# Peptides against a protein of PDB entry 2V3S, part 27

Target 1, 95 residues: chain A of PDB entry 2V3S
Amino acid sequence: PISLVLRLRNSKKELNDIRFEFTPGRDTAEGVSQELISAGLVDGRDLVIVAANLQKIVEEPQSNRSVTFKLASGVEGSDIPDDGKLIGFAQLSIS

## One batch from the design tools (peptide; aimed at target 1 L41)

Design b2_p23_3_s2 (made by RFdiffusion4, then SolubleMPNN; from b2_p23_3, 10 letters changed)
Fold by OpenDDE base, seed 4:
Structure b2_p23_3_s2 (fold): chain B 95 residues (1-95), chain A 23 residues (1-23)
Amino acid sequence: as target 1 above (95 residues)
Amino acid sequence: SSREERRERLKETAKKIGGVKQA
């Protein structure tokens, strides 16, 4: 399995790392993303973007060691998105 | 493992880390 870390801010805007494994052929990017949402760790509005980037990293884990992406949930917020500070952005990386 | 089992593992592995904290 591929060991991954999802880094993003929680509801208190605190930075957190969520570790999980992805097994190609058994898991799907959309399925795991839905599980992240079900766990309350990802906003439901971000299903598409999280799944897309999860797919990207697991299909080429050696080429894509880390991917940072804009969250749909962060666009309408009062805070200005900032990928460096992961404000309105999340990051997936190979553990 | 089941979806439920993974969901619980996801919660358990969540870890607060250092960095810029927005007020």
Scores: peptide ipSAE 0.205, ipTM 0.735, DockQ to the pose 0.239
OpenDDE base, seeds 1, 2, 3, 5: peptide ipSAE 0.202, 0.205, 0.202, 0.197; ipTM 0.732, 0.736, 0.732, 0.736; seed 1 fails the geometry check

Design b2_p23_3_s3 (made by RFdiffusion4, then SolubleMPNN; from b2_p23_3, 11 letters changed)
Fold by OpenDDE base, seed 1:
Structure b2_p23_3_s3 (fold): chain B 95 residues (1-95), chain A 23 residues (1-23)
Amino acid sequence: as target 1 above (95 residues)
Amino acid sequence: SAREERRKRLKEISKEIGGVKQA
């Protein structure tokens, strides 16, 4: 399995690192993303973007060691999106 | 269930305030 870390801010704007595993051929990017949402770790509005980037990183884990992407849930927020501070952005990386 | 088991494999490994720390 591929060991991954999802870094993103919670509802209190605190950065959290979420560790999980992905097994190619058994897990799907959408399925795992749905579980992250069900666990209250990802906003439901971000299903598509999280799944897309999860798919990208698991396709080539040696080449895509880290990916940072804009969240749909962050667009309507009061804070200006900032990829460096992960405001309105999340980051997936290989553990 | 399979989904319940999958959900339990998710783990918070750190919690911090501020920006992302560079390696």
Scores: peptide ipSAE 0.133, ipTM 0.664, DockQ to the pose 0.137
OpenDDE base, seeds 2, 3, 4, 5: peptide ipSAE 0.069, 0.128, 0.131, 0.072; ipTM 0.635, 0.666, 0.667, 0.635; seed 3 fails the geometry check

Design b2_p23_3_s4 (made by RFdiffusion4, then SolubleMPNN; from b2_p23_3, 11 letters changed)
Fold by OpenDDE base, seed 1:
Structure b2_p23_3_s4 (fold): chain B 95 residues (1-95), chain A 23 residues (1-23)
Amino acid sequence: as target 1 above (95 residues)
Amino acid sequence: SARERRRQQLKETSKKIGGVKQA
């Protein structure tokens, strides 16, 4: 399996690393993303963007070591989105 | 199952401040 880390801010705006595994051929990007949402770690509005980027990193894990992407949930937030600070952005990386 | 293992993994998070992981 591929060991991944999802880095994003929680409801208290604290940065957290969330570790999980992805097994190609058994897991799907959408399925795992739904599990992240069910665990309360990802906003339901971000299903599409998380799944898309999870698919991107697991299809070429040797070359795509990290991807940073804009969250739909962050667009209407009080803070201005910033990829460097991961405000309104999340990051997936190979562990 | 894979889902059960992942569920357990998702319970375990680490806080990151200033690029350093903290328990």
Scores: peptide ipSAE 0.233, ipTM 0.740, DockQ to the pose 0.150
OpenDDE base, seeds 2, 3, 4, 5: peptide ipSAE 0.226, 0.225, 0.225, 0.224; ipTM 0.761, 0.733, 0.759, 0.734

Design b2_p23_4 (made by RFdiffusion4)
Pose (drawn by RFdiffusion4):
Structure b2_p23_4 (pose): chain A 95 residues (1-95), chain P 23 residues (1-23)
Amino acid sequence: as target 1 above (95 residues)
Amino acid sequence: SPRAFSSDNPEIQEKIAAYHAAS
């Protein structure tokens, strides 16, 4: 199992670290991303980008310690995207 | 079983509790 953290801002624009485990051979990037969405933790528009970056980090957790990516939900949403401030972006990392 | 998400953020804790109640 891999201990992972999804870091992104909540609806109040507060930064939060969401901790979860991923078990290779049992879990899939798509499945876990859907779980994040059904839990209301990730916007549904972000399924593809979150799944893609989850796959990246779980295939080589030794190489990819952190991946930062754009949110499809944040492309035009009142605040300009800013990767430094995790606005319109999110980050997956190994714990 | 539902996945065990955790966070120190109260708003997110409420969403996680709702997710576990629905599951």

Design b2_p23_4_s1 (made by RFdiffusion4, then SolubleMPNN; from b2_p23_4 with A4D I12V E14A H20R S23A)
Fold by OpenDDE base, seed 4:
Structure b2_p23_4_s1 (fold): chain B 95 residues (1-95), chain A 23 residues (1-23)
Amino acid sequence: as target 1 above (95 residues)
Amino acid sequence: SPRDFSSDNPEVQAKIAAYRAAA
């Protein structure tokens, strides 16, 4: 399996790393993304973008060691989105 | 069974625990 880390800020604006595994051929990007949402770890509005980027990283994990993407849930926040600070952005990386 | 998620943050751990209990 592929060991992944999802880094994103919680409601208190604290950066957190969520670790999980992805098994190609058994797991799907959308399925795992839905599980992240069901666990309350990802906002439901971010299903599409999380699934798209999860698919990207697992299809070529050797090339895509890290992907950073804009969250749909982050655009309405009070803070200005910033990919470097992961404000309104999240990051998936290979552990 | 629920997917295994882990974090070093206690609040996140609580969310994961609740998810496992409800699944």
Scores: peptide ipSAE 0.792, ipTM 0.960, DockQ to the pose 0.905
OpenDDE base, seeds 1, 2, 3, 5: peptide ipSAE 0.791, 0.792, 0.791, 0.791; ipTM 0.960, 0.960, 0.960, 0.960

Design b2_p23_4_s2 (made by RFdiffusion4, then SolubleMPNN; from b2_p23_4, 6 letters changed)
Fold by OpenDDE base, seed 4:
Structure b2_p23_4_s2 (fold): chain B 95 residues (1-95), chain A 23 residues (1-23)
Amino acid sequence: as target 1 above (95 residues)
Amino acid sequence: SPRDFSSDNPEAQKKIAAYRAKA
């Protein structure tokens, strides 16, 4: 399995690392993304973008060691989006 | 069974625990 870390800020603006595994051929990017949402770790509005980037990283984990992407849930926030600070952005990386 | 998620953040841990309890 692929060991992944999803780094994103919670409602308290705390930067958190969520660790989980992905098994190619058994798991799907959309399925795992839905589980993240069901666990309350990802906003439901971010299903599409999380799934897309999860797919990207798991299809070529050696070349795609990290991907940073803009959250749909972040655009309407009061804070200015910033990929460097992961404000309105999240990051997936290989553990 | 529910997927194994883990975090060092207490708030995330609470969410994960609640998720496991529902599954």
Scores: peptide ipSAE 0.797, ipTM 0.960, DockQ to the pose 0.940
OpenDDE base, seeds 1, 2, 3, 5: peptide ipSAE 0.797, 0.797, 0.796, 0.796; ipTM 0.960, 0.960, 0.960, 0.960

Design b2_p23_4_s3 (made by RFdiffusion4, then SolubleMPNN; from b2_p23_4 with A4D S7T I12S H20K S23A)
Fold by OpenDDE base, seed 2:
Structure b2_p23_4_s3 (fold): chain B 95 residues (1-95), chain A 23 residues (1-23)
Amino acid sequence: as target 1 above (95 residues)
Amino acid sequence: SPRDFSTDNPESQEKIAAYKAAA
């Protein structure tokens, strides 16, 4: 399986790393994304973008060691999105 | 069974635990 880390800020704006595995052929990007949401780790509004980027990283994990993407849930927040600080952004990376 | 998620953040750990308990 592919060992992944999802880095994103929680409701207290603390940066957290969520570790999980993805098994190609058994798991789907959307399915795992839904599990992340069900676990309360990802905002439901971010299903599409998380799934898209999870798909991207798992389809070519050697070339896509890390992907950073804008969260839908972060757009309307009080903080200006910043990919460097992962404000309104999340990052998926190969562990 | 519910997927394994792990984190060093205590609050997120509680969320994960609740998720597993409800699954």
Scores: peptide ipSAE 0.790, ipTM 0.961, DockQ to the pose 0.955
OpenDDE base, seeds 1, 3, 4, 5: peptide ipSAE 0.789, 0.788, 0.788, 0.787; ipTM 0.960, 0.960, 0.960, 0.960

Design b2_p23_4_s4 (made by RFdiffusion4, then SolubleMPNN; from b2_p23_4, 7 letters changed)
Fold by OpenDDE base, seed 2:
Structure b2_p23_4_s4 (fold): chain B 95 residues (1-95), chain A 23 residues (1-23)
Amino acid sequence: as target 1 above (95 residues)
Amino acid sequence: APRDFSTDNPEAQAKIAAYRAAA
């Protein structure tokens, strides 16, 4: 399996790493993204973007060691999105 | 079985625990 880390800020704006595995051929990007949402770790509005980037990283994990992406849930907040600070952005990376 | 998620953040750990208990 592929060991992944999802780095994103919680409601307290604390940066957290969520570790999980992805098994190609068994798991799907959308399925795992839905599990992240069900666990309360990802906002439901971010299903599409998380799934898309999870797909990207797992299809070529050797080439895509890290992907940073804009969250739909972060665009209308009071904080200005910033990929460097992961404000309104999340990051998936290979562990 | 519910997917294994792990984190060092206690609040997120609580969310994961609740998810696991409800699954």
Scores: peptide ipSAE 0.794, ipTM 0.960, DockQ to the pose 0.951
OpenDDE base, seeds 1, 3, 4, 5: peptide ipSAE 0.793, 0.793, 0.793, 0.793; ipTM 0.960, 0.960, 0.960, 0.960

Design b2_p23_5 (made by RFdiffusion4)
Pose (drawn by RFdiffusion4):
Structure b2_p23_5 (pose): chain A 95 residues (1-95), chain P 23 residues (1-23)
Amino acid sequence: as target 1 above (95 residues)
Amino acid sequence: AARQAAMRASAAASVAANRAAAA
């Protein structure tokens, strides 16, 4: 199992670290991304990008310690995207 | 369902820790 953190801002624009485990051979990137969405922790528009970056970090957790990516939900949403401030972006990382 | 609840709990705890540190 891999101990993972999804870091992104909540609806109040507060930064939060979401901790979860991923078990290769049991879990899939798509499945866990859908869990994040059903839990209301990730916007449904972000399924594809979150799944893609989850797959990236879980295939080589030795190489990819952190991945930062754009949110499809944050493309035009009142605040300009800013990767430094994780506005319109999120980050997956190994714990 | 259990993992989703755990994720929500970890997100709430992170926000609460950040708010306590800012205060």

Design b2_p23_5_s1 (made by RFdiffusion4, then SolubleMPNN; from b2_p23_5, 7 letters changed)
Fold by OpenDDE base, seed 1:
Structure b2_p23_5_s1 (fold): chain B 95 residues (1-95), chain A 23 residues (1-23)
Amino acid sequence: as target 1 above (95 residues)
Amino acid sequence: SARQEAMRRSAEESVAARRAAEA
């Protein structure tokens, strides 16, 4: 299995590091993304973008060690999106 | 699910760890 970490801010704007495993052939990017949402750790509006980037990293984990992407949930927020501070952005990386 | 619980646990622990590091 692939060990991953999803880093993003919670509702209190605190950085969360969410660890999980992904098993190719058994798990799907969309399925695991839905689990993240069901766990209350990812906004439902971010299903598509999280799944897309999860798919990207698991298809070539040796080449894609880290991906940072813009969240749909961060667009209408009061804070200005910032990929460096992970405001309105999330980062997915290989553990 | 087990995976969801592990996800939540890791998230909470990461927040706690950062708070501890800043104390």
Scores: peptide ipSAE 0.780, ipTM 0.949, DockQ to the pose 0.892
OpenDDE base, seeds 2, 3, 4, 5: peptide ipSAE 0.779, 0.779, 0.779, 0.779; ipTM 0.949, 0.949, 0.949, 0.949

Design b2_p23_5_s2 (made by RFdiffusion4, then SolubleMPNN; from b2_p23_5, 13 letters changed)
Fold by OpenDDE base, seed 4:
Structure b2_p23_5_s2 (fold): chain B 95 residues (1-95), chain A 23 residues (1-23)
Amino acid sequence: as target 1 above (95 residues)
Amino acid sequence: SARQQAMRKSAEESVEERKKKKE
């Protein structure tokens, strides 16, 4: 299993580190992304981008140790998106 | 699910740890 961490801010703008495992051949990027949404940890609008980046990192975990991506849910927020502060951005990384 | 529960727990713990560090 691949141990992953999804870092993003919650509704209170607090930085969350969400840990989970991904088993290639058993799990799918879209399936696990949906679980993140069902858990209330990811906005449903971010399904596509989270799944895409999760797929990217799990297909080559040795080379893709970390990926940072813009959230659809962050575009319309009051704060200006900032990848350094993870405002309107999320980061997936190998634990 | 077990995975969802673990996800929530880790998220909550991470927030708590960051608050503790800031204090």
Scores: peptide ipSAE 0.774, ipTM 0.941, DockQ to the pose 0.892
OpenDDE base, seeds 1, 2, 3, 5: peptide ipSAE 0.773, 0.774, 0.772, 0.774; ipTM 0.941, 0.941, 0.941, 0.941

Design b2_p23_5_s3 (made by RFdiffusion4, then SolubleMPNN; from b2_p23_5, 7 letters changed)
Fold by OpenDDE base, seed 5:
Structure b2_p23_5_s3 (fold): chain B 95 residues (1-95), chain A 23 residues (1-23)
Amino acid sequence: as target 1 above (95 residues)
Amino acid sequence: SARQEAMRASAAASVEERRKAAE
């Protein structure tokens, strides 16, 4: 399986590193993204963007070591988005 | 589920780790 880390801020604006495994051929990007939402770690509005980037990284994990992307939930937040501080952004990486 | 539980545990642990590192 592929070991991944999703880095993003929680509701208290604390930086979280969420670890999980992905098994190609058994897991799907959408399915695992839904599990992140069900766990209360990702906003439901971010399903599409998280699944898209998860699919990108698992299709070629040796070449795609890290991807940073804008969250839909961050756009409608009170804080100004900032990819350097991961405000309104998330980062997905190979562990 | 087992994976969801592991996800939450790792998230909580990472927050605590950063708190300790900042002291």
Scores: peptide ipSAE 0.783, ipTM 0.950, DockQ to the pose 0.888
OpenDDE base, seeds 1, 2, 3, 4: peptide ipSAE 0.782, 0.783, 0.782, 0.783; ipTM 0.950, 0.950, 0.949, 0.950

Design b2_p23_5_s4 (made by RFdiffusion4, then SolubleMPNN; from b2_p23_5, 14 letters changed)
Fold by OpenDDE base, seed 3:
Structure b2_p23_5_s4 (fold): chain B 95 residues (1-95), chain A 23 residues (1-23)
Amino acid sequence: as target 1 above (95 residues)
Amino acid sequence: SARQEKMRESAKKSVEERKKKKE
């Protein structure tokens, strides 16, 4: 299995490092993304973007060690999006 | 699920560790 970390800020603006495994051929990017949402760790509005980037990283984990992407939920926030501070952005990486 | 539990636990732990570091 591929060991992944999803880093993003929670509702209190605290950085979360969410660890999980992904098994190619058994898991799907959309399915695992839905689990993240069901766990209350990802906003439902971010399903598409999280799934897309999860798919990207698991397709070639050796080439795509880290991906940072803009969240749909972050655009509607009061804070200005910042990829460096992960404000309105999330980061997926191979652990 | 086991995976979801790991997700939640890791998230919680990461927040706690960062708070501890800030103190």
Scores: peptide ipSAE 0.771, ipTM 0.942, DockQ to the pose 0.876
OpenDDE base, seeds 1, 2, 4, 5: peptide ipSAE 0.771, 0.771, 0.771, 0.771; ipTM 0.941, 0.941, 0.942, 0.942

Design b2_p23_6 (made by RFdiffusion4)
Pose (drawn by RFdiffusion4):
Structure b2_p23_6 (pose): chain A 95 residues (1-95), chain P 23 residues (1-23)
Amino acid sequence: as target 1 above (95 residues)
Amino acid sequence: AAAARKTSLLEQAAAFGPALSPP
């Protein structure tokens, strides 16, 4: 199992670290991304980008300690995207 | 394990708030 953290801003624009485990051979990137969406933690528009970056970090958790990516939900949403601030972006990292 | 994760994710959503969904 891999201990992972999803870091992104909530609806109030507050930064949060979401902790979860991923078990290779049992879980899939798509399945866990759907879980994040069904839990209301990730916007449904972000399924593809979150799944792609989850797959990236779980295939080589030794190489990819952190991945920062754009949110499809944040492309035009009132605040300009800013990867430094994690506005319109999120970050997956190994715990 | 997946069921426990689903519960844990719901608890975290309740504690930290829902995802931002701009129009």

Design b2_p23_6_s1 (made by RFdiffusion4, then SolubleMPNN; from b2_p23_6, 13 letters changed)
Fold by OpenDDE base, seed 3:
Order: sequence, then C-alpha cells, then structure tokens
Structure b2_p23_6_s1 (fold): chain B 95 residues (1-95), chain A 23 residues (1-23)
Amino acid sequence: as target 1 above (95 residues)
Amino acid sequence: SREERRELLKEQQKKFGPAAKPP
C-alpha cells in the first residue's frame, strides 16, 4: 500500500498531518476521499478537488511525491488563501 | 483494510479536532 499524509488546517486553524494508506486496485480516490469527509477531517465541499489530487498522486507516486491544491471551502473564508502557509490550501504527500 | 483506515482516521480526528462538521 501507499502511505500518504494529508496536511491541512483544522477548525482551530492548526496545521496537522493526517496519515492514511491507499491500496491501488482495491481503493478508489473517490472512496477514500469520502472516508476523510465522513471522519470530519475534510469539508464535504472539497470532495472533488481532494479526489482529483489523490488520484494524481497515486497514479505516479514516484514522480508526484507532493501535490498542493486549493480548497473550495477556503475560497469563502475570511482569510486570504496562501499556498505557502496552506491557508485555503491542502497538501498530499508520500510518507 | 477500510475498517482499519476508518479507525485510524477517527483516532486522528479526536487528536487534532475536526476540520469541518460531520455530514
């Protein structure tokens, strides 16, 4: 399985690393993204963007060691989006 | 397994707190 880390901010604006595994041929990017949302770790509005980037990283894990992407939930927030600080952005990386 | 992943995610949510309200 592929060991992944999802780095994003919680409701207290604290940056955390969420660990999970992905098994190609058994798991789907859509399915695992749904599990992250069900656990309350990802906003439901971010299903599409999380699934798309999860798919990207698991397709070529040796080439795509890290991907940073803009969250749909972050656009409507009061804070200005910033990919460097992961404000309104999240990051997936290979552990 | 999916069950193990679910438990791991639940544990981490308890530790870090929720990023969003549950569906």
Scores: peptide ipSAE 0.762, ipTM 0.937, DockQ to the pose 0.526
OpenDDE base, seeds 1, 2, 4, 5: peptide ipSAE 0.761, 0.762, 0.762, 0.762; ipTM 0.937, 0.936, 0.937, 0.936

Design b2_p23_6_s2 (made by RFdiffusion4, then SolubleMPNN; from b2_p23_6, 12 letters changed)
Fold by OpenDDE base, seed 2:
Structure b2_p23_6_s2 (fold): chain B 95 residues (1-95), chain A 23 residues (1-23)
Amino acid sequence: as target 1 above (95 residues)
Amino acid sequence: SRAARAERLRQQQAELGPAATPP
């Protein structure tokens, strides 16, 4: 399995590292993303973007060691998105 | 299962708390 870390801010704006495994052929990017949402760790509005980037990293984990992407949930908030601070952005990386 | 993974993730994050290092 591929060991991954999803780094993103929670509702208290605290940065969290969420560790999980992805097994190609058994897991799907969509399914794992839905489980992250069910766990309350990802906003439901971010299903599409999380799944897309999870798919990207697991397709070629050696080429894509880390991906940072803009969250849909962060676009219309009062906080200005900032990829460096992961405000309105999340990061997936190979553990 | 799907539900089991979600629960494991919730518990795991509750134990870990906020990340100590910035991105």
Scores: peptide ipSAE 0.615, ipTM 0.897, DockQ to the pose 0.194
OpenDDE base, seeds 1, 3, 4, 5: peptide ipSAE 0.570, 0.597, 0.589, 0.605; ipTM 0.884, 0.890, 0.888, 0.892

Design b2_p23_6_s3 (made by RFdiffusion4, then SolubleMPNN; from b2_p23_6, 14 letters changed)
Fold by OpenDDE base, seed 2:
Structure b2_p23_6_s3 (fold): chain B 95 residues (1-95), chain A 23 residues (1-23)
Amino acid sequence: as target 1 above (95 residues)
Amino acid sequence: SAEERREQLKRQQAELGPAARPA
């Protein structure tokens, strides 16, 4: 399986690393993204963007070691989005 | 397995807190 880390800020604006595994051929990017949402770790509005980037990283994990993407849930927030600080952004990487 | 993953994700949520929401 592929060991992944989702770096994302929680409700207290603290940056945390969420660890999970992905098995190609058994898991789907859509399915695992839904599990992250069901666990309360990802906002439901971010299903599409998380699934798209999860698919990108697992299809070529050797080449795509890290991907940073803008969250739909962060667009209407009070804080200005910043990919460097992961404000309104999240990061997926191979652990 | 998927079941183990779901359990581990819930454990992490309990530790890290709920997802951020628009302010």
Scores: peptide ipSAE 0.776, ipTM 0.946, DockQ to the pose 0.872
OpenDDE base, seeds 1, 3, 4, 5: peptide ipSAE 0.769, 0.775, 0.774, 0.770; ipTM 0.943, 0.945, 0.945, 0.943

Design b2_p23_6_s4 (made by RFdiffusion4, then SolubleMPNN; from b2_p23_6, 14 letters changed)
Fold by OpenDDE base, seed 4:
Structure b2_p23_6_s4 (fold): chain B 95 residues (1-95), chain A 23 residues (1-23)
Amino acid sequence: as target 1 above (95 residues)
Amino acid sequence: SREERRKRLKEQREKYGPAARPP
């Protein structure tokens, strides 16, 4: 399996690394993204963007070691989105 | 497995708290 890290901020604005595995041929990007949402670690509005970027990283993990993407849930937050600080953004990376 | 992944995700949810969301 591919060992992945989803780095994103929680409700207290703390940046955390969520670790999980992805097995090509058994798992789907959308399915695993739904599990992240069901666990309460990802906002449901971010299903599409998380799944898209998860798909990107697992299809070529050797070349796509890290991807940073804008969260739909962060657009209308009180804080201005910032990809460098991962405010309104999340990052997927290979462990 | 999916079950093992769900378990680990739950543990991390307990550790790190819920996802950020707009009010």
Scores: peptide ipSAE 0.818, ipTM 0.961, DockQ to the pose 0.911
OpenDDE base, seeds 1, 2, 3, 5: peptide ipSAE 0.817, 0.818, 0.817, 0.817; ipTM 0.961, 0.961, 0.961, 0.961

Design b2_p23_7 (made by RFdiffusion4)
Pose (drawn by RFdiffusion4):
Structure b2_p23_7 (pose): chain A 95 residues (1-95), chain P 23 residues (1-23)
Amino acid sequence: as target 1 above (95 residues)
Amino acid sequence: STSVHWDRATGTFSPALSVARRV
């Protein structure tokens, strides 16, 4: 199992670290991304990008310690995207 | 950033889900 953290801002624009485990061979990037969406933690528009970056970090957790990516939900949403601030972006990392 | 622990099997969160709810 891999101990992972999804870091992103909540609806109040507060930064949060979401902790979860991923078990290769049992879990899939798509399945866990759907879980994040059904839990209301990730916007549904972000399924593809979150799944893609989850797959990237889980296939080589030795190489990819952190991946930062754009949110499709944040492309035009009142605040300009800013990867430094994690506005319109999120980050997956190994714990 | 506030740390949120998620139990995927039970669907429970610590601290509560409202802290980290995005949608």

Design b2_p23_7_s1 (made by RFdiffusion4, then SolubleMPNN; from b2_p23_7, 10 letters changed)
Fold by OpenDDE base, seed 4:
Structure b2_p23_7_s1 (fold): chain B 95 residues (1-95), chain A 23 residues (1-23)
Amino acid sequence: as target 1 above (95 residues)
Amino acid sequence: ATVVDWDRETGKFDPPREVAARV
């Protein structure tokens, strides 16, 4: 399996590194993204962007070692989005 | 950052964490 890290801020705005596995041929980006939402790790509004970037990283994990992307859920927040601080952004990376 | 292991099969976290109700 592919060992991944999803780095994003929780509801208290604390940065978390969520480590999980993805098995090509068994898992799908869409399915795992739904699991992330069901687990309360990702906002439901971010399904599309998370799935797209998860697909990107798992299809070429040796080349796409890290992807950072803007969250739909962060756009309307009180804090200004910042990719460097992962405010309104999340990051997927290969462990 | 706080590192959390998420077991997708069991749904459990290490270390344990507060989670929202499953959808």
Scores: peptide ipSAE 0.708, ipTM 0.909, DockQ to the pose 0.451
OpenDDE base, seeds 1, 2, 3, 5: peptide ipSAE 0.707, 0.708, 0.707, 0.706; ipTM 0.908, 0.909, 0.908, 0.908

Design b2_p23_7_s2 (made by RFdiffusion4, then SolubleMPNN; from b2_p23_7, 11 letters changed)
Fold by OpenDDE base, seed 4:
Structure b2_p23_7_s2 (fold): chain B 95 residues (1-95), chain A 23 residues (1-23)
Amino acid sequence: as target 1 above (95 residues)
Amino acid sequence: ATVVNYDRETGKFDPPREVAQRV
């Protein structure tokens, strides 16, 4: 399986590195993304963007070692989105 | 950053953390 890290801020705005596995051929990007949402790790509004980027990274994990993307849930937040600080952004990377 | 291992098979966290699960 592919070992991944989802870095994003929790409800307390603290950075967390969520480590999880993805098995190509058995798992789907959308399915795993839904699991992350069900586990309370990802906001439901971010299903589309998380799934899209998860798909991207697992397609070519050797080439796409890290992807940073804007969260839909972050747009309406009080803080100005900032990819460098991962405010309103999340990052997926190969562990 | 705080590292949290998420076991997709069991749905458990290591270390354990308080999360609002949504079904």
Scores: peptide ipSAE 0.680, ipTM 0.897, DockQ to the pose 0.493
OpenDDE base, seeds 1, 2, 3, 5: peptide ipSAE 0.677, 0.679, 0.678, 0.678; ipTM 0.897, 0.897, 0.897, 0.897

Design b2_p23_7_s3 (made by RFdiffusion4, then SolubleMPNN; from b2_p23_7, 9 letters changed)
Fold by OpenDDE base, seed 2:
Formats: sequence, structure tokens, C-alpha cells
Structure b2_p23_7_s3 (fold): chain B 95 residues (1-95), chain A 23 residues (1-23)
Amino acid sequence: as target 1 above (95 residues)
Amino acid sequence: ATVVDWDRETGTFDPPREVAARV
């Protein structure tokens, strides 16, 4: 399996590194993204962007070692989006 | 950052964390 880290701020705006596995051929980017949402780790509004970037990283994990992407849930939040601080952004990376 | 291991098969976290009920 591919060992991944989802770096994402929780509801208290605390940065977390969520480590999990993805098995190509068994898991799908869409399916795992839905699991992330069900687990309360990702906002439902971010399904599309998370799935797209998860697909990107798992299709070529040797080349796509890290992807940072803007969250739909963070666009009109109270905090100003910042990719460096992962405010309104999340990051997927290979462990 | 706080490191959390997520077991997708069991739906559990290590270390444990308080999360909203699954929908």
C-alpha cells in the first residue's frame, strides 16, 4: 500500500498530520475521500478537490511526492487562506 | 503538527481523538 499523510487543520484550527494507507486497485480516490468526510476529517464541500489531488498523488507517488490544494470550505471562511500555513489549504504527501 | 494514525479498516485513531459522529 501507499503510505500517505494528509496535513489539515481541524475544527480548532490545529494542524494535524493524518497518516493512512491507500491500496491501488482496491481503493479509489473517490471512495477514500468519502471516508475522510465520514470520519470528520474533511469537509463535505471538499470532496471534489480532495479526490482529485488524492488521485494525482496515488497515480504517480514517486513523482508526485506532495500536493497542496485550496479547500472549497476555506474560501469564504473568517480566516484568510494561506498555503504556507495551510489555512484554507490542505496537503497530501507520501510518507 | 499532531501526528495521528488513522486505521481506515477500524475507523480508529492513534492517539485517540474526539471527532463528530460519522454520517
Scores: peptide ipSAE 0.711, ipTM 0.912, DockQ to the pose 0.445
OpenDDE base, seeds 1, 3, 4, 5: peptide ipSAE 0.710, 0.710, 0.711, 0.710; ipTM 0.912, 0.912, 0.912, 0.912

